# Peptides against a protein of PDB entry 6CSU: the designs that were tried, part 1

No score or structure here was measured in a lab: all are predicted.

Target 1, 51 residues: chain A of PDB entry 6CSU
Amino acid sequence: GALEELRGQYIKAVKKIKCDMLRYIQESKERAAEMVKAEVLRERQETARKM
Positions, changes and structure headers below are counted from each chain's first letter, unless a header gives other numbers.
Peptide ipSAE was made for these designs. It is ipSAE averaged over its two directions, with the distance scale d0 held at 1.0 Angstrom where the peptide's residues are scored. Compare it between designs on one protein only; published cut-offs may not apply.
The geometry check fails a fold that doesn't show the stated peptide or that is severely misdrawn somewhere.

## One batch from the design tools (peptide; made by RFdiffusion4, then SolubleMPNN; aimed at target 1 K16; its pose is not in this set)

Design b1_p8_6_s3
Fold by OpenDDE base, seed 2:
Structure b1_p8_6_s3 (fold): chain B 51 residues (1-51), chain C 51 residues (1-51), chain A 8 residues (1-8)
Amino acid sequence: as target 1 above (51 residues)
Amino acid sequence: as target 1 above (51 residues)
Amino acid sequence: DEELKIIE
């Protein structure tokens, strides 16, 4: 019935939000990792210039 | 240095977002559970009326 | 990387 359908729609929406949020967290971690990688590269270049 | 500080700020912000998102997911699950509870109660009432 | 371990 309409009540069960509404409940189902709500639960489905919550599950979608969960998936979107977990994906965002994963992408944020990947961006952070890339930022670290870029920093390490710059530090190595700086070291090379001082040698 | 400034670069390390920026990296640290970014990671800290990402961690905060993670915490907020996990809290939202938990609250959404609790709301969904309460919705199920209310539905079950209504179904029991409906059954009682038919008896 | 331990610093990037933000997931549960």
Scores: peptide ipSAE 0.235, ipTM 0.644, DockQ to the pose 0.025
OpenDDE base, seeds 1, 3, 4, 5: peptide ipSAE 0.220, 0.199, 0.218, 0.230; ipTM 0.649, 0.622, 0.658, 0.645; seed 3 fails the geometry check

## One batch from the design tools (peptide; made by RFdiffusion4; aimed at target 1 K18)

Design b1_p9_2
Pose (drawn by RFdiffusion4):
Structure b1_p9_2 (pose): chain A 51 residues (1-51), chain B 51 residues (1-51), chain P 9 residues (1-9)
Amino acid sequence: as target 1 above (51 residues)
Amino acid sequence: as target 1 above (51 residues)
Amino acid sequence: FELEEPEIE
């Protein structure tokens, strides 16, 4: 039983780490995508200069 | 004994997972920091325009 | 970003 418990605790710990990294990554990508939008908007300053 | 050793192994294993996550996160900071230099270098194109 | 210490007993 101790072997099953220890095994269970290890699996729980790593499954949590995976859940944390999955969210951290999804959030990182959204932030990076937000950086893409915010800069296409900075071209408005450039295209206005061209106008 | 055997249970304490098994415990030490699971702990050591998850700490390795942490090391992998850490090296990744450090790489994330470096990449975002590299982006800062990259954006400063594109400003160079615009300052040559202003001259 | 930080990870919690695993509770292995």

## One batch from the design tools (peptide; made by RFdiffusion4, then SolubleMPNN; aimed at target 1 Q9 Y10 K12, target 1 (a further copy) R7; its pose is not in this set)

Design b1_p10_8_s4
Fold by OpenDDE base, seed 1:
Structure b1_p10_8_s4 (fold): chain B 51 residues (1-51), chain C 51 residues (1-51), chain A 10 residues (1-10)
Amino acid sequence: as target 1 above (51 residues)
Amino acid sequence: as target 1 above (51 residues)
Amino acid sequence: APTIEELVES
């Protein structure tokens, strides 16, 4: 019935949101990793210039 | 320096959002599971009444 | 549960 269909639509929407959130989390982690990588590189370059 | 501190703040914010999103996903899954459970119960009751 | 907007807001 209509109620069951509505429940199905809700579950479908939840699954979609879940996937989008997982993707967002993954991309956010990648951005954070790149920021750390860049910082480490700058620190190494600074150390090298001081030697 | 200020740039490194800003990077640190960004990473901290990303971690906070990640945790909140994971919690939200878990709660959403639980709600979806309860909806399915209720539907299955209704279907079984309907079948029983038809027997 | 909070909205996505509420999760991002800090």
Scores: peptide ipSAE 0.220, ipTM 0.616, DockQ to the pose 0.082
OpenDDE base, seeds 2, 3, 4, 5: peptide ipSAE 0.215, 0.206, 0.155, 0.208; ipTM 0.617, 0.618, 0.610, 0.622

## One batch from the design tools (peptide; aimed at target 1 G1 A2 L6, target 1 (a further copy) R7)

Design b1_p11_5 (made by RFdiffusion4)
Amino acid sequence: AAAAAALAAAA
Pose (drawn by RFdiffusion4):
Structure b1_p11_5 (pose): chain A 51 residues (1-51), chain B 51 residues (1-51), chain P 11 residues (backbone only)
Amino acid sequence: as target 1 above (51 residues)
Amino acid sequence: as target 1 above (51 residues)
Amino acid sequence: not in this file (backbone only, 11 residues)
């Protein structure tokens, strides 16, 4: 039973790490995508200069 | 004994997973930092315009 | 319970 418990604790610990990394990554990609939008908007300054 | 050793192994294993996630995060900081230099370099194109 | 006792003995 101790073997099953220790196995269970290990699996739980790594499944939590995965859950944390999954969220961290999704968030990181959203932040990166937000950077794409915020800069296409900076072209407005450029296209206004061209106007 | 066997149970303490097995514990040490699961601990060591998850710490390895942590090391992988750490190297990845450090890389994340470096890449975002590289982006700062990249943006400063595009400003060079615009300062040549202003001259 | 037996698993807890085995771990307490191992400690």

Design b1_p11_6_s3 (made by RFdiffusion4, then SolubleMPNN; its pose is not in this set)
Fold by OpenDDE base, seed 4:
Structure b1_p11_6_s3 (fold): chain B 51 residues (1-51), chain C 51 residues (1-51), chain A 11 residues (1-11)
Amino acid sequence: as target 1 above (51 residues)
Amino acid sequence: as target 1 above (51 residues)
Amino acid sequence: DEKIEELLKKE
């Protein structure tokens, strides 16, 4: 009935929010990893240049 | 060194974001649950009134 | 570098 439909709508909304948030976290981690890798590369280049 | 400090900063930032996001998800679920409970109560009151 | 990614995945 109407109550079950409403319940379903809220559950669906919460699931969507959760999925979006987890995706954002994953993307944030990936971006952070890439930034760290870039920094490591720059550091290696600097070190090599100073040799 | 400086590279390790940077790495630490990014890891710390990611952890903070993750914690904040998970807290937000949890709070969202709790709010949704309370809204559903309120709706159930209203529905019961309406039904009782119509008896 | 791979270790950095793995560490981030474990967080």
Scores: peptide ipSAE 0.095, ipTM 0.594, DockQ to the pose 0.021
OpenDDE base, seeds 1, 2, 3, 5: peptide ipSAE 0.094, 0.076, 0.082, 0.081; ipTM 0.593, 0.588, 0.589, 0.595; seed 3 fails the geometry check

## One batch from the design tools (peptide; aimed at target 1 E27)

Design b2_p13_3 (made by RFdiffusion4)
Pose (drawn by RFdiffusion4):
Structure b2_p13_3 (pose): chain A 51 residues (1-51), chain B 51 residues (1-51), chain P 13 residues (1-13)
Amino acid sequence: as target 1 above (51 residues)
Amino acid sequence: as target 1 above (51 residues)
Amino acid sequence: RVLENIDKHIEEL
């Protein structure tokens, strides 16, 4: 039983780390995508200069 | 004994997973920091224009 | 925050 408990605790710890990394990565990508939008908008300053 | 050793192994294993996540996160900082230099360098194109 | 959470998960072992 102690072997099953310890195994269970290990699995739980790593499954949590995975859940944290999955959210951190999804969040990171969204932030990176937001950087893409905010800069295409900075071209408006360039295209206005061209106008 | 065997249970304490098994515990030490699971702990050591998860800490290895933490090391991998850490090296990844450090890389994340470096990449975002590299982006700062890259954006400063594109400003160079625009300052040559202003001259 | 992610590394602090991982330390907490390691302390649960």

Design b2_p13_7 (made by RFdiffusion4)
Pose (drawn by RFdiffusion4):
Structure b2_p13_7 (pose): chain A 51 residues (1-51), chain B 51 residues (1-51), chain P 13 residues (1-13)
Amino acid sequence: as target 1 above (51 residues)
Amino acid sequence: as target 1 above (51 residues)
Amino acid sequence: EEEEELEEEEEEL
């Protein structure tokens, strides 16, 4: 039983780390995508200069 | 004994997972920081325009 | 009894 418990605790600890990294990554990609939109909008200043 | 040792192994194993996630995160900072230099260098194109 | 105590120690383990 102690072997099953320790194994269960290990699995739980890693599955939480994976859940944290999964969210952290999804959040990071969204922030990176947001950086793409915010800069296409900075071209408006460039296209206005060209106008 | 055997249970304490098995505990030490699971702890050491998860800490290794944490080291991998750490190196990754440090790489995330460096890449975002590299992006700062990259954006400063495109400003060089626009300052050559203003001259 | 000694076999039963040994089986219990194996299950706890």

Design b2_p13_7_s2 (made by RFdiffusion4, then SolubleMPNN; from b2_p13_7, 4 letters changed)
Fold by OpenDDE base, seed 3:
Structure b2_p13_7_s2 (fold): chain B 51 residues (1-51), chain C 51 residues (1-51), chain A 13 residues (1-13)
Amino acid sequence: as target 1 above (51 residues)
Amino acid sequence: as target 1 above (51 residues)
Amino acid sequence: EEEEEEEEREKEF
């Protein structure tokens, strides 16, 4: 009936949100790691210029 | 020093990830709510046509 | 850290 269908739609929507969230978090972590890597490389160059 | 700067960059990156995640989750919930609303409206129209 | 992040994610649902 309408209640079972609505519940099914809700569960499907929540599952999709969960998957999208986990993917977005993973991609965000990867982007942050690349930013940190770039900053470390810049700092190493600055340190090397001071030696 | 280099360790303190790296730690600062890491903390900043993690804080950004957290904020981006929370925003994305909120937006995803809103999109899911709108999808469910649209489906409920369609189901009500189908039910009304059967009456 | 990853486990703590997962626990925090579960609290948001």
Scores: peptide ipSAE 0.173, ipTM 0.643, DockQ to the pose 0.019
OpenDDE base, seeds 1, 2, 4, 5: peptide ipSAE 0.161, 0.137, 0.160, 0.172; ipTM 0.625, 0.467, 0.650, 0.643; seed 1 fails the geometry check

Design b2_p13_7_s4 (made by RFdiffusion4, then SolubleMPNN; from b2_p13_7, 6 letters changed)
Fold by OpenDDE base, seed 2:
Structure b2_p13_7_s4 (fold): chain B 51 residues (1-51), chain C 51 residues (1-51), chain A 13 residues (1-13)
Amino acid sequence: as target 1 above (51 residues)
Amino acid sequence: as target 1 above (51 residues)
Amino acid sequence: EEEERRREELERF
């Protein structure tokens, strides 16, 4: 009935949120790692110029 | 120096991740709420047709 | 509830 269908839709929505959040966390960590890597490369270049 | 700048960039990246994640969570909750709302409206229409 | 727990974990750092 309507109540069971509503409950099913709620559970489906919550599961989707969970999966999307975990994926977003993983992608955000990857982006942060790439930003740090780029900064390390820039700092190495700056150090090399000062030598 | 380079170490302080790297640390600064790391902190900035982590802060950005935190803010983006919180925003994504909020938007995901809003999307889930809208999906549930749409389902409730559909079920009310189905019930009305059966009356 | 798991979403709220995850949000709280994110707010702690």
Scores: peptide ipSAE 0.248, ipTM 0.621, DockQ to the pose 0.018
OpenDDE base, seeds 1, 3, 4, 5: peptide ipSAE 0.225, 0.200, 0.238, 0.246; ipTM 0.617, 0.594, 0.626, 0.627; seed 4 fails the geometry check

## One batch from the design tools (peptide; aimed at target 1 E5)

Design b2_p14_2 (made by RFdiffusion4)
Amino acid sequence: SALAAAKAAAAAAA
Pose (drawn by RFdiffusion4):
Structure b2_p14_2 (pose): chain A 51 residues (1-51), chain B 51 residues (1-51), chain P 14 residues (1-14)
Amino acid sequence: as target 1 above (51 residues)
Amino acid sequence: as target 1 above (51 residues)
Amino acid sequence: SALAAAKXXXXXXX
């Protein structure tokens, strides 16, 4: 039973790490995508200069 | 004994997972920091314009 | 827990 318990604790610990990394990564990509939008908007300053 | 050793192994294993996630996060910071230099370099194109 | 029980059983056997 101790073997099952210890195995269970290990699995739980790594499954939590995976859940944390999954969210951290999704968040990171969204931030990066937000950086893409905010800069296409900076081109408005450029295209206004061209106008 | 066997149970304490098995515990040490699971602990060591998850710490390894942590090391992998840490190296990844450090890489994240370096990449974002590299982006800062890259954006400063594109400003160079615009300062040559202003001259 | 099952781990505490397993340790107590191992101490008693020793």

Design b2_p14_8_s3 (made by RFdiffusion4, then SolubleMPNN; its pose is not in this set)
Fold by OpenDDE base, seed 1:
Structure b2_p14_8_s3 (fold): chain B 51 residues (1-51), chain C 51 residues (1-51), chain A 14 residues (1-14)
Amino acid sequence: as target 1 above (51 residues)
Amino acid sequence: as target 1 above (51 residues)
Amino acid sequence: EEERLEELKRELAE
């Protein structure tokens, strides 16, 4: 019935949101990792320059 | 410097958002599971009634 | 349908 269909729609929506959120988390982690890598590279370059 | 501090703040914010989102996903999954459980129970009750 | 619902329940509970 209509109630069961509505529940089904909710479950489907929850699954979609979960996937979108996991993707966002992954992309955010990748961006953070690149920022850290860039920082480490700069620090290494500074160290090399001071030697 | 200021730029490094800003990067650090961004990374910290990303980590917090990640944790919040994972918690939201978990809670949403639990709610969806309970909805499915209720549906299964209703179907079983209907089957039992028709027998 | 009940089997499918039980599958969905397991997937969501994990």
Scores: peptide ipSAE 0.113, ipTM 0.589, DockQ to the pose 0.045
OpenDDE base, seeds 2, 3, 4, 5: peptide ipSAE 0.108, 0.101, 0.107, 0.110; ipTM 0.583, 0.574, 0.582, 0.588

## One batch from the design tools (peptide; aimed at target 1 G1, target 1 (a further copy) L3 E4)

Design b2_p15_1 (made by RFdiffusion4)
Amino acid sequence: AAAAAAAAAAAAAAA
Pose (drawn by RFdiffusion4):
Structure b2_p15_1 (pose): chain A 51 residues (1-51), chain B 51 residues (1-51), chain P 15 residues (backbone only)
Amino acid sequence: as target 1 above (51 residues)
Amino acid sequence: as target 1 above (51 residues)
Amino acid sequence: not in this file (backbone only, 15 residues)
């Protein structure tokens, strides 16, 4: 049973790490996408200059 | 004995997963930092305009 | 020997 317990603890630890990285990555992409929007909006300053 | 060693292995294995995630995070900081230089360089295009 | 006994006890408690 100690073998099963230790195996179970290892699996739990790595599954948590995966859950953390999955969230961190989704959050990172969203922040990157937010950077895309915020800069297309900065073109308004450029297109206003062109006007 | 066998149980302590098995424990050490699982610990060492997850620490390796952590090293992989760390290298990735460090790469994330470098890439975002590279973006800072990239944006400063586009400002160069606009300062040539203002001259 | 003491380590093997402790491992056996720990395996029994986990089972």

Design b2_p15_5 (made by RFdiffusion4)
Amino acid sequence: AAAAGKAALAAAAAA
Pose (drawn by RFdiffusion4):
Parts: structure tokens; C-alpha cells; sequence
Structure b2_p15_5 (pose): chain A 51 residues (1-51), chain B 51 residues (1-51), chain P 15 residues (1-15)
């Protein structure tokens, strides 16, 4: 039983780490995508200059 | 004994997973920081325009 | 089996 418990604890610890990294990564990509939008908007300043 | 050793192994294994996630995160910082230099360099194109 | 495993872990920590 101790072997199953220790195995269970290990699996739980790594499954939490994976859950944390999955969220961190999804968040990171969203932030990166937000950077793309915010800069296409900065071109408005450029296209206004061209106008 | 065997149980303490098995515990040490699971601990060592998850710490390795943490090392992998740490190196990744450090890479994340470096890449975002590289982006700062890249944006400053595009400003160079615009300052040549202003001259 | 789970109770015995926990007891074994407590004994192993006490040693």
C-alpha cells in the first residue's frame, strides 16, 4: 500500500505541474496575441501620417 | 530504507520536471527581452525617416 | 492495504 500511495503522490504532483504549465502557456499565448493586436493599432499612427 | 529511497526518487524526479520548467521560463524571459531590442531596432527605421 | 501503507510510511519516517 505504501508503494501505491507514494506512486499516487508522485502522479498527483506532476499532474498539478502539468495543469499549472498548461494554464501558464495558454495565458502566455493570449498575452502574445494581445501584443499583436495592440501593434496593428499602432499602425493607425503610421497610416494617419500617410493620410 | 526502501520506502525512504523510493521517496527520494520521486522527489528527485519531480525536481527534474521543475528544472525543465525553470529553463523554459528563463527562456521565456529572454525571448520577451529580445523582443524589446527588436522593437527598439524598428524605431531606428523611423528615426532615419525623421532626419 | 492503504491503511497499512500509511502506517508503513509513518514507521519508515520514524526511523
Amino acid sequence: as target 1 above (51 residues)
Amino acid sequence: as target 1 above (51 residues)
Amino acid sequence: XXXXGKAALXXXXXX

Design b2_p15_5_s1 (made by RFdiffusion4, then SolubleMPNN; from b2_p15_5, 12 letters changed)
Fold by OpenDDE base, seed 3:
Structure b2_p15_5_s1 (fold): chain B 51 residues (1-51), chain C 51 residues (1-51), chain A 15 residues (1-15)
Amino acid sequence: as target 1 above (51 residues)
Amino acid sequence: as target 1 above (51 residues)
Amino acid sequence: SSEEGRKKLEEALEK
């Protein structure tokens, strides 16, 4: 019935939002990791130049 | 050292974003629940009017 | 600097 359908729509919407946010978190972590990697490489170059 | 600090900053940033997103998900769930509640009430009124 | 690195990282994570 209509009430069951509405409940189903609610659950579906919440699940979608959750999945989208988890994906965003994952992608943000990946970007952060790449940024740190780049900074580490730069720092190593600076150190090497001072050696 | 600088490398350890950078790693620390990465971890801190990722954790912050994760927490913010989880809070967003929670709030979105609450809003969705309230919307469903309102729709259910409207549907009940419609049904009552047709009775 | 470390602070600059933190700022850049925060900006990247906010995208």
Scores: peptide ipSAE 0.111, ipTM 0.584, DockQ to the pose 0.012
OpenDDE base, seeds 1, 2, 4, 5: peptide ipSAE 0.108, 0.144, 0.109, 0.085; ipTM 0.584, 0.442, 0.585, 0.560; seeds 2, 4 fail the geometry check

Design b2_p15_7_s4 (made by RFdiffusion4, then SolubleMPNN; its pose is not in this set)
Fold by OpenDDE base, seed 5:
Structure b2_p15_7_s4 (fold): chain B 51 residues (1-51), chain C 51 residues (1-51), chain A 15 residues (1-15)
Amino acid sequence: as target 1 above (51 residues)
Amino acid sequence: as target 1 above (51 residues)
Amino acid sequence: GPIEEALKKRELEEK
């Protein structure tokens, strides 16, 4: 019936959101890590120049 | 110094992640709502046919 | 992390 179908569609939509969010979180963590890595590399080069 | 710059980059990256996540959550909620709405409309049409 | 755990918990509650 209509209620069962609506419940099914809701659960399916929520599962899709979960998968999308987990992927997005992982990608944004990777972007953050790359930003930090770039800064660390810059500092290493600057330290080397000053030695 | 290196520690202060690293801290600054970390905070900046985390703030970006927060903004991205809030936007993504809102967009995915809207997609879920549209899926449910489409199902409700389908059921209304089917009910009308059976009356 | 906390966000991933919250998402898993929500999915379980919807069953």
Scores: peptide ipSAE 0.122, ipTM 0.599, DockQ to the pose 0.024
OpenDDE base, seeds 1, 2, 3, 4: peptide ipSAE 0.138, 0.120, 0.107, 0.104; ipTM 0.595, 0.596, 0.595, 0.583; seed 1 fails the geometry check

## One batch from the design tools (peptide; aimed at target 1 Q9, target 1 (a further copy) R7)

Design b2_p17_1 (made by RFdiffusion4)
Pose (drawn by RFdiffusion4):
Structure b2_p17_1 (pose): chain A 51 residues (1-51), chain B 51 residues (1-51), chain P 17 residues (1-17)
Amino acid sequence: as target 1 above (51 residues)
Amino acid sequence: as target 1 above (51 residues)
Amino acid sequence: VMEKIDEHIEELEEEME
């Protein structure tokens, strides 16, 4: 039983780490995508200059 | 004994997973920091325009 | 996220004690 318990604890610890990294990554990508939008908007300043 | 050793192994294994996540995160910072230099370099194109 | 990973490792260590 101790072997099953210890195995269960290990699995739970790594499954939590995966869940944390999954969210961290999804958040990171959205932040990166938000950087893409905010800069296409900075071109407005450029296209206004061209106007 | 066997149980304490098995514990030490699971602990050591998860700490390895932590090391992998850490190296990744450090890389994340470096990449975002590299982005700062990249953006400063594009400003060089615009300052040549202003001259 | 590294703080949460440390918390998960500390929790695993406490549960194994």

Design b2_p17_1_s2 (made by RFdiffusion4, then SolubleMPNN; from b2_p17_1, 7 letters changed)
Fold by OpenDDE base, seed 2:
Structure b2_p17_1_s2 (fold): chain B 51 residues (1-51), chain C 51 residues (1-51), chain A 17 residues (1-17)
Amino acid sequence: as target 1 above (51 residues)
Amino acid sequence: as target 1 above (51 residues)
Amino acid sequence: LLEKIDEQIEELEKKLS
């Protein structure tokens, strides 16, 4: 019935949000790792040039 | 009626999840910025000591 | 956050029983 359909739609929407969050967290961690690596490399080179 | 009340509760719950997601993203960005800043500082100091 | 999402689902499902 209408109640069961509404329940199903809600659960589907929440599961979608959960999946989106997991994907965002994973991608964010990967981008953060690359950003830190790049920044550390640039900082090392810049510091060396200033010495 | 009962159906409208339940619908309202589901919408409220989904909006709560959305707000939690946005807050998590914002806090994650702030933590990432601090982590990068700290790492750059440590790398600068380490590089300087090795020169 | 993910645990809170699961808890919210569980709480609403209980209201349907």
Scores: peptide ipSAE 0.074, ipTM 0.504, DockQ to the pose 0.462
OpenDDE base, seeds 1, 3, 4, 5: peptide ipSAE 0.063, 0.073, 0.073, 0.059; ipTM 0.559, 0.564, 0.552, 0.549

Design b2_p17_1_s4 (made by RFdiffusion4, then SolubleMPNN; from b2_p17_1, 5 letters changed)
Fold by OpenDDE base, seed 3:
Structure b2_p17_1_s4 (fold): chain B 51 residues (1-51), chain C 51 residues (1-51), chain A 17 residues (1-17)
Amino acid sequence: as target 1 above (51 residues)
Amino acid sequence: as target 1 above (51 residues)
Amino acid sequence: LLEKIDETIEELEKETE
């Protein structure tokens, strides 16, 4: 009935939000890793120049 | 009626999940910024030692 | 992500009308 359909829609919405969040976290981790690598490289160069 | 009230509660719950995720994103950004700062400091020290 | 969540909420609101 209508109640079961509403419950199903809620569960579907929550599952979709969960999936979107997991994807965001994964992409954020990848971007963060790349940013750290780039920053480390830049910092090595700058520190070496100052020595 | 009861169905409309439950619908309202489901929407409220989903909105709360959104708010929790927003908070998580903000806290994650803050932690990432701190990690980058710490990594930069460590890298400066190590690079300087190797020079 | 936030836009997708908003769309999901909007879809839920429409589907349950």
Scores: peptide ipSAE 0.139, ipTM 0.670, DockQ to the pose 0.806
OpenDDE base, seeds 1, 2, 4, 5: peptide ipSAE 0.128, 0.128, 0.136, 0.139; ipTM 0.663, 0.660, 0.670, 0.668

Design b2_p17_2 (made by RFdiffusion4; failed a check: the pose's geometry)
Pose (drawn by RFdiffusion4):
Structure b2_p17_2 (pose): chain A 51 residues (1-51), chain B 51 residues (1-51), chain P 17 residues (1-17)
Amino acid sequence: as target 1 above (51 residues)
Amino acid sequence: as target 1 above (51 residues)
Amino acid sequence: SEVMENIDKHIEELEEA
């Protein structure tokens, strides 16, 4: 039983780490995508200069 | 004994997973920091224009 | 990093279990 418990604890610990990394990554990509939008908007300053 | 050793192994294993996540996160900072230099360099194109 | 703090907490929970 101790072997099953210890195994269970290990699996739980790594599954939590995965869940944290999954969220961290999704968030990171969204932030990166937000950086893409915010800069296409900075071109408005450029296209206004061209106008 | 066997249980304490098995414990030490699971602990050592998850700490390895942590090391992998850490190296990844450090890389994340470096990449975002590299982006800062990259943006400063495109400003160079615009300052040549202002001259 | 918040995620590294969470990972440390998960490792501490495994150590304390």

Design b2_p17_3_s4 (made by RFdiffusion4, then SolubleMPNN; its pose is not in this set)
Fold by OpenDDE base, seed 2:
Structure b2_p17_3_s4 (fold): chain B 51 residues (1-51), chain C 51 residues (1-51), chain A 17 residues (1-17)
Amino acid sequence: as target 1 above (51 residues)
Amino acid sequence: as target 1 above (51 residues)
Amino acid sequence: SELLENADKEIEELEKA
């Protein structure tokens, strides 16, 4: 019935949002790690040049 | 009726999830910025000591 | 962001139901 269909739509929406969030978190972590790595390397070079 | 009430509750719940996501994203960005700042400072000191 | 846009789409579909 309409109530069951609505419940199904809600559950589907929540599951989709959860999956998107998990993917976003993983991608964000990867980007952050890469940014830190790049920044560390740049700072080492910059500091070394100034010494 | 019951269907309209449940629909309203489901929409409210999903909107709450979105709000939580927004807050998480903002807090995550702030934490990432702080981590980068701290890492940069540590690397400058570490490099300077080794020179 | 794509994440928020996707959430908005899900909300929109629920509001249409």
Scores: peptide ipSAE 0.306, ipTM 0.758, DockQ to the pose 0.800
OpenDDE base, seeds 1, 3, 4, 5: peptide ipSAE 0.302, 0.306, 0.304, 0.306; ipTM 0.755, 0.757, 0.757, 0.757

Design b2_p17_4 (made by RFdiffusion4)
Pose (drawn by RFdiffusion4):
Structure b2_p17_4 (pose): chain A 51 residues (1-51), chain B 51 residues (1-51), chain P 17 residues (1-17)
Amino acid sequence: as target 1 above (51 residues)
Amino acid sequence: as target 1 above (51 residues)
Amino acid sequence: IMEKIDEHIEELEEEME
């Protein structure tokens, strides 16, 4: 039983780390995508200068 | 004994997973920091315009 | 995020104690 418990604890610990990294990555990509939008908007300043 | 050793192994294994996540995160900072230099360099194109 | 990973490692160490 101790072997099953220790195995269970290990699995739980790594499954939590995966869940944390999954969320951290999704969030990181959204932030990066937000950077893409905020800069296409900075071209408005450029296209206004061209106008 | 066997149980304490098995414990030490699971702990050591998860710490390895932590090391992998850490190196990744450090890389994340470096890449975002590299982006700062890249944006400063595109400002160079615009300052040549202003001259 | 590294704090959460440390927390999961500390919880695993405490549960094994």

Design b2_p17_5 (made by RFdiffusion4; failed a check: a repeat of another design)
Pose (drawn by RFdiffusion4):
Structure b2_p17_5 (pose): chain A 51 residues (1-51), chain B 51 residues (1-51), chain P 17 residues (1-17)
Amino acid sequence: as target 1 above (51 residues)
Amino acid sequence: as target 1 above (51 residues)
Amino acid sequence: VMEKIDEHIEELEEEME
């Protein structure tokens, strides 16, 4: 039983780490995508200069 | 004994997973920081325009 | 996220004690 418990604890710990990294990554990609939008908007300053 | 050793192994294993996540996160900071230099360099194109 | 990973490792160590 101790073997199953210890195995269970290990699996739980790594599954939590995976869940944290999954969220961290999804968040990171959204932040990166938000950077893409905010800069296409900075071109408005450029296209206004061209106008 | 066997149970304490098995514990130490699971602990050591998860710590390895932590090390992998850490190296990744450090890389994340470096990449975002590299982005800062890249953006400053594009400003160079616009300052040559202003001259 | 590294703080959460440390918490998961500390929790695993406490549960194994």

